# Ledger of designs, part 65: peptides against a protein of PDB entry 2YKT

Target 1, 231 residues: chain A of PDB entry 2YKT
Amino acid sequence: SRSEEMHRLTENVYKTIMEQFNPSLRNFIAMGKNYEKALAGVTYAAKGYFDALVKMGELASESQGSKELGDVLFQMAEVHRQIQNQLEEMLKSFHNELLTQLEQKVELDSRYLSAALKKYQTEQRSKGDALDKCQAELKKLRKKSQGSKNPQKYSDKELQYIDAISNKQGELENYVSDGYKTALTEERRRFCFLVEKQCAVAKNSAAYHSKGKELLAQKLPLWQQACADPS

## One batch from the design tools (peptide)

Design b1_p28_1 (made by RFdiffusion4)
Fold by OpenDDE base, seed 2:
Structure b1_p28_1 (fold): chain B 231 residues (1-231), chain A 28 residues (1-28)
Amino acid sequence: as target 1 above (231 residues)
Amino acid sequence: EEEEFEEFLEEESEEYQKDLEEFEEEEE
């Protein structure tokens, strides 16, 4: 029936969220944590590299003929430090504003959706059972009327059951239809939440990249000039 | 259009968060 099909669709939406979306989101969080760890590793490795560059700058500064290049090397290391600070800010945001929030909500959401689905199923079944009962009673009444010497005795009651069945059918259809809309809204909201949080990450990432580009663009010509014009 | 879409995302996200918060409070 139409109501049964709509009911299946509704249940499938909830099941899709619980069995596909939420597990995928958990995986997304896990992959995010791995990505964060890798970036932290890059940060640490970069520190070692640029600390070594500073050492080269110190040697240049101690030389008689290459002192100016010492300053250049120090500037290179300093620019890296500033870029690294931006990366750390981005990572902090990535962790606190995306990963942590998603992790907290995904567990709660599993319980929420289970409860929501159960509530829907209970009410749907209740309405369905009430309809079935009325249909069964009508069938029973019709059989009784056919066997009666006075069928007219049951005519009013038959009409009442017909009306009740019609009303209950309509109520069930409306309930299931609304349930489907609600389920789709639940799904949409979760995607919206994910997109919104990912947008925040994207903005922070853009800021990191922009700052790095800016700093390097400002200094690179100066460093190149120092190489071209040895004093 | 972009601003409208961003507002839509924010509103739907807020409703999602609110529903979860309300549910959590009801479980306590």
Scores: peptide ipSAE 0.267, ipTM 0.819, DockQ to the pose 0.844
Fold by OpenDDE base, seed 5:
Structure b1_p28_1 (fold): chain B 231 residues (1-231), chain A 28 residues (1-28)
Amino acid sequence: as target 1 above (231 residues)
Amino acid sequence: EEEEFEEFLEEESEEYQKDLEEFEEEEE
């Protein structure tokens, strides 16, 4: 029936969220943590490299003929420090605004969806059972009427059951239809939440990239000409 | 259109969060 098909569709939406979306989201969080760790590793390695660059700048500053190049090397290291600070802010946002938020909610969501599906199934079954009962009673009544010498005795009761069946059928169809809309909304909201949190990360990432581009674009021409400038 | 879409995402996300918060309160 249409109601049975819609019921199966509704259950499939909940099952898809619980069995596909949520596990995939947990994996996404895990991959995010791995990415964060790798970026922290890059940060640490970069610090060592630019600290060594500062040492080269110190040597230039101590030289007789390359003092001005010491300042250039120090500027290169300072620009890196500023870019690194921006990266650290991005990572903090990535952790706090995306990973933590998703991690805190995914376990709660599993319980929520389980309860929501159970509630839907219980009520759907209750309405279905009530309908089946009325249909069974009508069938019993019709059998009694066919075996009776006075079938008119059962006519009013037959009409009452027909009306009750019609009403219960309509109620079940409406409930299942609303259930399906609700399930689709639940799925959509979870994707919206993910997209929103990822947008926040994207904004912070854009700020990091913009700052780096700005600083390097400003300084790179100066550094490139440093060896050509008279001492 | 972009602003409208952002508002839509925020609204749907807020409703999602609210439903979870309400559920959490009911479990306590």
Scores: peptide ipSAE 0.263, ipTM 0.817, DockQ to the pose 0.855
Fold by OpenDDE base, seed 3:
Structure b1_p28_1 (fold): chain B 231 residues (1-231), chain A 28 residues (1-28)
Amino acid sequence: as target 1 above (231 residues)
Amino acid sequence: EEEEFEEFLEEESEEYQKDLEEFEEEEE
């Protein structure tokens, strides 16, 4: 029936969230933590590289003919330090605003969805059972009427059961329909939450990239000129 | 349109959070 099909669809939405979305989200969080760790590793490795560059700048500053290049090398290292500071700020946001928040909510959400599905299933079954009971009573009444010498005695009661069946069928269909809409809304809200948090991370990432681009664009011509026109 | 979409995402996200908070309070 239409109601049975829609009921299956409703249950499938909840099952998809619980069995596909939530496990995938947990994996996403885990991959995010791995990514954060890797970026921290890059940060550490980069520090070593640019510290070594500073050492080269010190040597240039100690030279008689390359002192100005020492300042250039120091500036290169300083610009990198500033870019790295922006990356660290982005990583803090990535951890605190995305990963931690998702991790806290995913476990609670699993319980929430389980309760929501159970509530829906219980009420759906209750309405279905009530409908089946009325249908069974009507069938019994009709059998009794067929065996009776006075079938008209049961006519009013038959009409009452027909009306009750119609009403209960309508209520069941409406409940299942609303349940399906609710389930889809629940799914959508979870994706919206994920997208919103990812957008915040994207904004912070954009700020990091913009700052890096700005700093390098300002300094690179000066550094190139120092190489082209040594004093 | 972009601002409207951002507002939509924020509203749906807030409702999601509110529903979870309410559920958590009911479990206590």
Scores: peptide ipSAE 0.262, ipTM 0.817, DockQ to the pose 0.868
Fold by OpenDDE base, seed 4:
Structure b1_p28_1 (fold): chain B 231 residues (1-231), chain A 28 residues (1-28)
Amino acid sequence: as target 1 above (231 residues)
Amino acid sequence: EEEEFEEFLEEESEEYQKDLEEFEEEEE
């Protein structure tokens, strides 16, 4: 029936969120944590590299013929420090505004969806069972009427059951239809939440990349010139 | 159009968060 098909569709939406979306989101969070760890590793390794560059700058500054190149090497390390500070800010946002929030919500959402689906199923079944009962009673009444010497005695009750069946069928169809719309809205809201949180991270990432580009674009010509100029 | 889309995302996200918060309060 139309109501049965719509019911299956509704349940499938909830199942898709619970069995596909939420597990995928948990995996996304796990991959995010791995990515964060890798970036932290890059940060640490980069610090060691540029600290070593500073030492080379110190040696140049102590030399008689390469003092100016010492300042260049220090500037290179300082620009790296500034870029690294922006990266650290981005990573903090990535952790606090995306990963932590998603992790908290995904666990709560699993419970929420289970309750929502159960509520829908209970009410749908209740309405369905009530309809089936009325249909069964009508069949029993018709059987009784056929065996009776006075069938007209049951005519008013037959009409009442027919009307009740019609009304209950309509109510069931409307309930299931609304349930399907609600389920689709639930799915959409979860994607919206993910997109919104990812947009916040993207803004912070853009700021990091912009700052790095600006700093390097400003300084790189000066550093290149220092290599061409005799000391 | 971008602002309208951002507002749409925010509204849908807020409704999602409210529903979860209400549910959490009901479970306590």
Scores: peptide ipSAE 0.266, ipTM 0.821, DockQ to the pose 0.855

Design b1_p28_1_s1 (made by RFdiffusion4, then SolubleMPNN; from b1_p28_1, 12 letters changed)
Fold by OpenDDE base, seed 3:
Formats: sequence, C-alpha cells, structure tokens
Structure b1_p28_1_s1 (fold): chain B 231 residues (1-231), chain A 28 residues (1-28)
Amino acid sequence: as target 1 above (231 residues)
Amino acid sequence: SEEEFLEELKKLSQEYLDELEKFEEEQE
C-alpha cells in the first residue's frame, strides 16, 4: 500500500542517517584531527627552519660585505612568525569550533535518532494495529451477518466500521506522510549544520591566507632588490 | 536568492542544535 511504502521510505531515511551519515561524519572528524595534527607538525618543523634562518642572518650581520642582508633574513623570519601565529589561531578555531563540536554532537545524535525512530515506529504501529483491528471486526461482523436470518440488524454497525476504517486509514496516511517529511528535514538539518561549521573554517582559512599574502606582498619586493642594491 | 538560502541554512542548523539540546535535557 501507499502507506506501507511511505513507512519504509521514512525508516530508510532514519537508517541512512544512522548507518551512513553519522559513521561518515565520525570519519570526517577523524580525518580532521589527522589534518590538524599534520598542520601542527608543519608549524613545529617551520619553527626549526626559520630559527636556523635567523642564525644565518646573524652571520650576515657580522660579515663585512653582507651586513644589510642580515636584516633581510631577520625580516623573513619575522614575517614567518606572524604567518604562523595566524595559522595557530586558525587551528585553534578548527579544533574548538568544528572538531570538538562535531564530535560531541555526533554521539548525542546517535541516541537522538534512535529515540526518534522508535517513537515514530511505536506510533505508526499503534495506528496500524488499530486499523487492522477495525478491519478484522468488520470482517467478523460481515461473517455473522451472512449467517443471520436478519442481516438488516447489522447494517448500521457495518457502516460504522466502514467509516472508522476510512478515518483510521486517513490518519495513518497523514501520520506516515508527516513522518517522512520530518525525517527528510532531520537529514537536511544535519547537512546544514555541517555546511555552516565548514563555512566558519573557510572564513578562518581565508583570514590566514589573506594575512600571509599581505605580509609577503609587502616585503618580497624589498628582499628581492637587497642583493642588487647593497646599502 | 543566495541570501534566502543562507537564512534557511542558518535556521535549519539552529533547529538541529535546539532539538539535540532538548533531547539531552530530557535524558538527564
């Protein structure tokens, strides 16, 4: 029946969220943590590299013919420090605003969806059982009427059952239809939440890239001419 | 419009959070 088909669709939406979306989201969080760790590793390794660059700058500053290049090397290291500070801020936001929040919500969501599905199933079954009962009673009544010498005695009761069945069928159809819409909304809300959180990441990432671009664009021309134009 | 889409996005995201929060409170 249409109601049965829609019921199956509704259950499948919940199952898809529980069995596909949530596990995929858990994996997404895990991959995010891995990405965060790698970026933290880059930050650490970069510190060592630019500390070594500072050492080269010190040597240049002590030289007779390359003193001005010492300042250039120091500036390069300083610009790096500022870029790395921006990266660290981005990573902090990435951790606190995306990963931690998603991790907390995905665990709670599993329980929520289980409860929501169970509630839907319980009510759907209740309405279905009530409909089945009325149908069974109508069948019994018709059987009794067929065996009776006075079938007219049961005519009013038969009409009452027919009306009750029609009403219960309509209620079941409406409930299942609303259930399906609700399930689709649940799915959409979760994707919306993910998109919104990822937008925050994108904004923070844009800030990091903009800061780096600004600093390097300002200084790079000066550094490029330093060798050609000694002070 | 894109603005309408963003408003819907924000609304649905918030509804998701609110429903989870309500559920959490009910389980305590």
Scores: peptide ipSAE 0.263, ipTM 0.815, DockQ to the pose 0.762
Fold by OpenDDE base, seed 1:
Parts: sequence; structure tokens; C-alpha cells
Structure b1_p28_1_s1 (fold): chain B 231 residues (1-231), chain A 28 residues (1-28)
Amino acid sequence: as target 1 above (231 residues)
Amino acid sequence: SEEEFLEELKKLSQEYLDELEKFEEEQE
């Protein structure tokens, strides 16, 4: 029936969220943590590299013919420090605004979805059972009427059951239809939540890239000039 | 439109959070 098909669709949406979306989201979080760790590792390794660059700058500053290049090397290290600070801010956002939030919500969501599905199933079954009962009673009544010497005795009650069946059928169809819309909304909300959290990360990432580009674009000509025109 | 999409995105995201929060409170 239409209601049965819609019911199956509704359950399938919940199952898709519970069995596909949420596990995939957990994996996404895990991959995010790995990515975060790798980026932290890059930051640490970069610090060592630019600390070594500072040492080269110190040597240049102590040299007879390359003293001015010492300042250039120090500036390079300082620009890197600023870029790394921006990266660290991005990573904090990545951790706190995306990973932590998703991790907290995915666990709660599992319980929420289970409860929501159970509630839907319980009410759907209740309405279905009530409909089935009325249909069964009507069938019994019709059998009694057919075997009766006075069929008119059951006419009013038959009409009552017909009306009740019609009403219950309509209620069931509406409930299942609304349930399907609700389930689709639940799915959409979760994707929206993910997108919104990722947007926050994207904004911070954009700021990181913009700052890095700005700083390097500003300083690189100066550094190149120092090499071309030693003073 | 892009604006409508962004508005819907924000709305549905917030509704998701609100529903989860409500559920969490009901479980306490």
C-alpha cells in the first residue's frame, strides 16, 4: 500500500543516517584528527627549520661581507613565525569548532535517532494496528450480517466502521507522510550542520592563506632586492 | 539563490543543534 511504501522509505532514511551517515562521520572525524596531527607535525618541523635559518642569519650578521643578509634571514624567520601563528589559530578552530563539536554531537545523535525512530515506529504501529482492528471488525460484522435474517440490524454499525476505517486510514497516511518529511529534514539538518562547521574551518583557512600570501608578497621583493643590491 | 541557500543552511543547522540540546535535556 501507499502507506506501507512510505513507511519503508521513512525507516530507510533513518537507517541510512544511522548506518551510513553517522559511521562515515565518525570516520571523517578520525581522518580529521589524523590531519590535525600531521599539520601539528609540520608546524613543529618548520620551527626547527626556521630556527636553523636564524642561526644562519646570526652567522651572516657576524660576517664581513654579508651582514645585511643577516637581517633578511631574520625577517624570513619572523614572517614564518607569523604564518605559523596563523596556522595554529586555524588548527585550534579546526579542533574546537569542527572535530570536537562533531564528535560530541555524533554520539548524542546516535541516541537521538534511535529514540526518534522508535517513537515513529511505535506510533505508526499503533495507528496501523488500530486500522487493522477496525477492518477486521467490519469483516466480522459483514459475515454476521450475511448470515442474519435481519441484515438491517447491522447497517448502522457497518457505517460506523466504514467511517472509522476511512478516518484511521487518513490519519495513518498523514502520519507516515509527515514522518517521511521529518526524516528527510533530519538528514538535511545533519548535512547542514556538517557544512556549517566546515565553513567555519574554511573561513579560518582562508584567513591563514590570505595572511601568508600578504606577508610573503610584501617581503619577498625586499629580500630579493637585498640579494641583487648588497649594501 | 545563493542567499536563500545560505539562510536555509544556517537555519537547519541551528534547528539540528536545538533539537539535540532539547533531547539531551530530556534525558537528564
Scores: peptide ipSAE 0.273, ipTM 0.820, DockQ to the pose 0.714
Fold by OpenDDE base, seed 5:
Structure b1_p28_1_s1 (fold): chain B 231 residues (1-231), chain A 28 residues (1-28)
Amino acid sequence: as target 1 above (231 residues)
Amino acid sequence: SEEEFLEELKKLSQEYLDELEKFEEEQE
């Protein structure tokens, strides 16, 4: 029946969220944590490199003919420090605003979806059982009427059951239809939540890239000129 | 429009959070 088909579609939406979306989201979170760790590792390794650059700057400052290049090397290291500070802020936001929040919500969501699906199934079954019962009673009544010498005796009651079946069928169809719309909305909301959280990450990433671009664009010409025009 | 889409996105995201919050409160 139409209601049965729509019921199957509704259950399939919930199952898709529970069995595909949520596990994939957990994997996404895990990959995010791995990515965060790798970026933290890059930051640490970069610190060692630019600390070594500072040492080269110290040597230049102690030299007789390259003192001004010491300041250039120090500036290069300082610009790196500022860029890395921005990266660290981005990583903190990535952790706190995306990964932690997604992790907390995905666990709660599993329980929520289980309860929501169960509630839908219980009510759908209740309405279905009530309809089946009414149909069974009508069938029994028709059998009695066919065996009776006075079928007209049952005519009013038959009409009542027909009306009741029609009403219950309509209620079931409406409930399942609304259930399907609700399930689709549940799925869409979860994707929307993911997109919104990823937008926050994108904004933070943009700030990091912008800061790096600005600092390097400002200083790079000065550093290049220092090599061409020694003091 | 793109603006309408973004508004819908924010709305649906917030509704998701609100429903989860409500559910959490009901479990306490």
Scores: peptide ipSAE 0.268, ipTM 0.819, DockQ to the pose 0.724
Fold by OpenDDE base, seed 2:
Order: C-alpha cells, then structure tokens, then sequence
Structure b1_p28_1_s1 (fold): chain B 231 residues (1-231), chain A 28 residues (1-28)
C-alpha cells in the first residue's frame, strides 16, 4: 500500500543516517585526527629546520664580510615563526571547533536517532493496528449480518466502522507522510551541520594561507636583493 | 538563490543543534 511504502521509505532514511552517515562521520573524524597529527609533525620538523637556519644566521653575523646576511637569515626564521603561529591557531580551531564538536555530537546523535525512530515506529504501528482492528471488526460484522434474519439491525454499526476505517486510514497516511518529511529534514540538517563546521575550518585555513602569503610576499624581494646589493 | 540556500543551511544546522540539546536535557 501507499502507506506501507512511505513507511519503508521513512525507516530507510533513518537507517541511512544511522548505518551510513554516522559511521562515515566517525571515520571522517578519525581521518581528521590523523591529518591534525601529521600537520603537527610537520610543524615540529619545520621548527628544527629553521632553528638550524638561525644558527647559520648567527654564524653570518659573526663573520666580518657577511654580517648583513645574518639579519636576512634571522628574518627568514622569524617569518617562519609567524607562519607557524598562524598554523597552530588553525590547528587549534580544527581540533576544537570541528573534530571535538563533531565527535561529541555524533555520539549523542546515535541515541537521539534511535529514540526518534523508535517513537515513530511505535506510533505508526499503533495507528496501523488500530486500523487493522477496525477492518477486522467490520468484516466480522458483515459476516454476522449476512447470516442474520434482520440485517438492518447492523446497518448503523457498519457505517460507523466504515467511517472509522476511513478516518484511521487518513490519519495513518498523514502520519507516515509527515514522518517521512521529518526524517528527510533530520538527514538534511546533519549535512548542514557538517558543512557549517567545515566552513569554519575553511575560514581559518584561508587565514593561515593568507598570512603566510602576505609575509613572504613582503620579505622575499628584500631577501633576494641582499646578495645582489651588499652593504 | 545562493543567499537563500545559505540561510537555509544555517537554519537547519541550528535546528540540528537545538534538537540535540533538547534531547540531551530530556535525558538528564
């Protein structure tokens, strides 16, 4: 029936969220944590490299003929430090605003969806059972009327059951239809939440890249000229 | 429009948060 089909569709939406979306989201979070760790590793390794660059700058500063290049090397290291600070801010945001929040919500969501689905199923079944009961009673009444010497005695009750069946059928259809819309909304808003959180991360990432680009663009020409135009 | 889409996105995202929060409170 139409209502049965719609009911199956509704349940399938919930199942898709619970069995596909949420597990995939957990995996997404795990991959995010791995990505964060890798970036932290890069950061640490870069620190070692630029600390070594500072040492080279110190040597230049101690030289008689290359003192000005010491300043250049120090500036290079300083720019790196600033870029690194921006990266750390981005990573903090990535962790706190995306990963942690998603992780907290996905765990809560599992319970929420289970409860929501159960509530829907319970009410759907209740309405369905009530309809079935009325249909069964009507059938029983008709059978009794057919065997009766006075069928007119049951006419009013028959009409009452017919009306009740019609009303209950309509209620069931409406309930299932609304349930389907609700389920689709549940799915959509979860994707929306993910997108919104990812947008926040994207903004922070953009800030990191912009800062790095700006700093390097400002200094690189000066550094390039340092060798060409010795003081 | 794109603007309408973005507004819907924000709205639905917030609704998700609100419903989860409500559910959490009800479970306490």
Amino acid sequence: as target 1 above (231 residues)
Amino acid sequence: SEEEFLEELKKLSQEYLDELEKFEEEQE
Scores: peptide ipSAE 0.272, ipTM 0.822, DockQ to the pose 0.687

Design b1_p28_1_s2 (made by RFdiffusion4, then SolubleMPNN; from b1_p28_1, 16 letters changed)
Fold by OpenDDE base, seed 3:
Structure b1_p28_1_s2 (fold): chain B 231 residues (1-231), chain A 28 residues (1-28)
Amino acid sequence: as target 1 above (231 residues)
Amino acid sequence: SAAAQLEQLRKESQEYEEELEKFKKEEE
């Protein structure tokens, strides 16, 4: 029946969220944590590299003929420091605004969806059982009427059951239809949540890249000419 | 009861949705 098909679709939406979306989201969070860790590792390794660059700058500054190149090397290290600070801010936001919130949400959603599905199933079954009962009673009444000497005695009651069945069927269909719409809304909301949080990450990432681009664009022409102008 | 649990979780979920809406407005 239409109601049975729609009921199946409704359950499938909830199951898809619980069995596919939520596990995939957990994996996404895990991959995000790995990405964060890798970026933190890069940051730490870069610090060592640019500290060594500063040491080379110190040597240049101590030389008689390469002093200005020392300043260039120091500037390169300083630009790196500023870019790194921006990266750390981005990573903090990535952790606090995306990963932590998604982790809390996915855990809550697992419990929420289980309860929502259970409630829907219970109410759907209750309405279905009530419909089945009325149908069964009508069938019994019709059998009794067929065996009776006065079938007309049961005609009014038969009409009452027919009306009750029609009403209960309509109520069941409406309930399942609303349930399906609700389930789709829940699914969409979760994807929207992910998209919106990822947009925040993208915005923060853009700020990081912009800062780096600005700093390097300002200094790189100066650095490129440094060897052409010996002191 | 399942109904009571759902209501509590709905409330919690609504708080997340409200937070999301606030966030969305801040990002616009």
Scores: peptide ipSAE 0.114, ipTM 0.673, DockQ to the pose 0.107
Fold by OpenDDE base, seed 1:
Structure b1_p28_1_s2 (fold): chain B 231 residues (1-231), chain A 28 residues (1-28)
Amino acid sequence: as target 1 above (231 residues)
Amino acid sequence: SAAAQLEQLRKESQEYEEELEKFKKEEE
């Protein structure tokens, strides 16, 4: 029936969230943590590299003919430090605003959705059972009427059951329809939540990249000039 | 508009969080 099909669709939405979305989200969080760790690793490795660059700058500064290049090398290392600081800020935000929040919500959401689905199923079944009961009673009444010498005595009851069936059918259809809309809304909310949190990450990432671009754009011409025109 | 879309996303996200928090309180 229409109601049964829509019921199935409703359940499938909840199941998709619980069995596909949420597990995928957990994986997303895990991959995010891995990404964070890798970037932290990059930070550590980069420190060693640019510390070594500073050492080269020190040597240049101690030289008789390349002292000015020492300053350039120090500036390069300093710009890196500033960029790295911005990266660390981004990572902190990434952790706190995305990963932690998603992690906290995903487990709670599992319970929430389970309860929501169960509630829906219970009510849907209750309404369905009530409808089935009325239908069965009508059928029973009709059989009894057919075997009776006075069928007319059952006519009022028959009408009552017909009306009850109609009302219960309509109620069930409406309930399932609303349930489906609700389920779709729940699904959308979760995607919206993810998108919003990812937007925050994107903004922070943009800030990181912008800072790097700004710093490098400011200094790079000077560094290039130093290489081309030794003092 | 893009601004309206972002606001809608924010609103829906907030509603989601509120519903979860409500549920959490109900479980306690």
Scores: peptide ipSAE 0.245, ipTM 0.809, DockQ to the pose 0.840
Fold by OpenDDE base, seed 5:
Structure b1_p28_1_s2 (fold): chain B 231 residues (1-231), chain A 28 residues (1-28)
Amino acid sequence: as target 1 above (231 residues)
Amino acid sequence: SAAAQLEQLRKESQEYEEELEKFKKEEE
């Protein structure tokens, strides 16, 4: 029946969220944590590299003929430090605003969806059972009427059951239809949530890249000419 | 527009969070 088909579709939506979306989201979070760790590792390794660059700058500053290049090397290291500071801020945001929030919500969502599905199933079954009962009673009544010497005696009651069945059928169809719409909305909201949170990450990432680009663009011409200048 | 789409995403995301929060309170 139409109601049965829509019921199946509704359950499938919930099933897809619970068995596909949420597990995939958990994996996404795990991959995000790995990415964060790797970026932290890059930051640490970069610090060592540019600290070593500072040492080269110190040597230049102590030289007789390369003192001005010491300042250049120090500036290079300082610009890197500023870029790394922006990266660290981005990572903090990535952790606190994305990963932590997703992790908390995905766990809660599992329970929520389970409860929502159970509630829907219980009510759907209740309405279905009530309909089946009325249909069964009508069938019994018709059988009784066929065996009666006065079938007209049951005509009013038969009409009442027919009306009740029609009403219950309509109610069931409406309930299942609304249930399906609700389930689709639930699915959409979860994707929207993910997209929105990822947009925040993208904005933070853009800020990091922009700052780095600006700093390097400002200083690079100066650094490039440094060796052409007299000591 | 892109701006309108972002606002819609924000709204739907907020509704999702509100529903989860409501459920959390019901479990407590």
Scores: peptide ipSAE 0.244, ipTM 0.811, DockQ to the pose 0.837
Fold by OpenDDE base, seed 2:
Structure b1_p28_1_s2 (fold): chain B 231 residues (1-231), chain A 28 residues (1-28)
Amino acid sequence: as target 1 above (231 residues)
Amino acid sequence: SAAAQLEQLRKESQEYEEELEKFKKEEE
């Protein structure tokens, strides 16, 4: 029936969120933590590299023929430091505003969805059972009427059951339809939440990349010129 | 517009958070 089909669709939406979306989101969080750790590792490794670059700058500054290149090497290291500071700020935001929040909510959401599905199922079953009972009573009444010497005795009651069945059928269909819309809304809200949080990350990432681009664009021509102008 | 889309996403995200918070309070 139409109501049964819609009911199955509704349950499938909840099941998809619980069995596909939420596990995938947990995996997403795990991959995010892995990415964060790797970026922290890059930060640490980069510090060693640019500290070594500073040492090369010191040697240049102490030389007789390459003294001016010392300042260039120091500037390169300093620009890196500034870019790295922006990366660290982005990572803090990535951790605090995305990963932590998603991790906290995904566990709560599992319980929420379970309760929501159970509530829907309970009410759907209740309405279905009430309809079935009414249909069964009508069937019994019709059998009794058919076997009676005075079938007209049951005519008013038959009409009452027919009306009740029609009303209950309509109510069930509306409830299941609304349930389906609600389930789709729940699914959409979760994707919207993810997209919104990822947008915040993207903004922070854009700020990091913009700062790096600006600093390097400003300094790179100067550094290239220094290489062209020896002694 | 992009601004309108972002606002809609924020609204739907906020509604989701509010419902979860409400559920949390009811569960306690």
Scores: peptide ipSAE 0.221, ipTM 0.795, DockQ to the pose 0.838

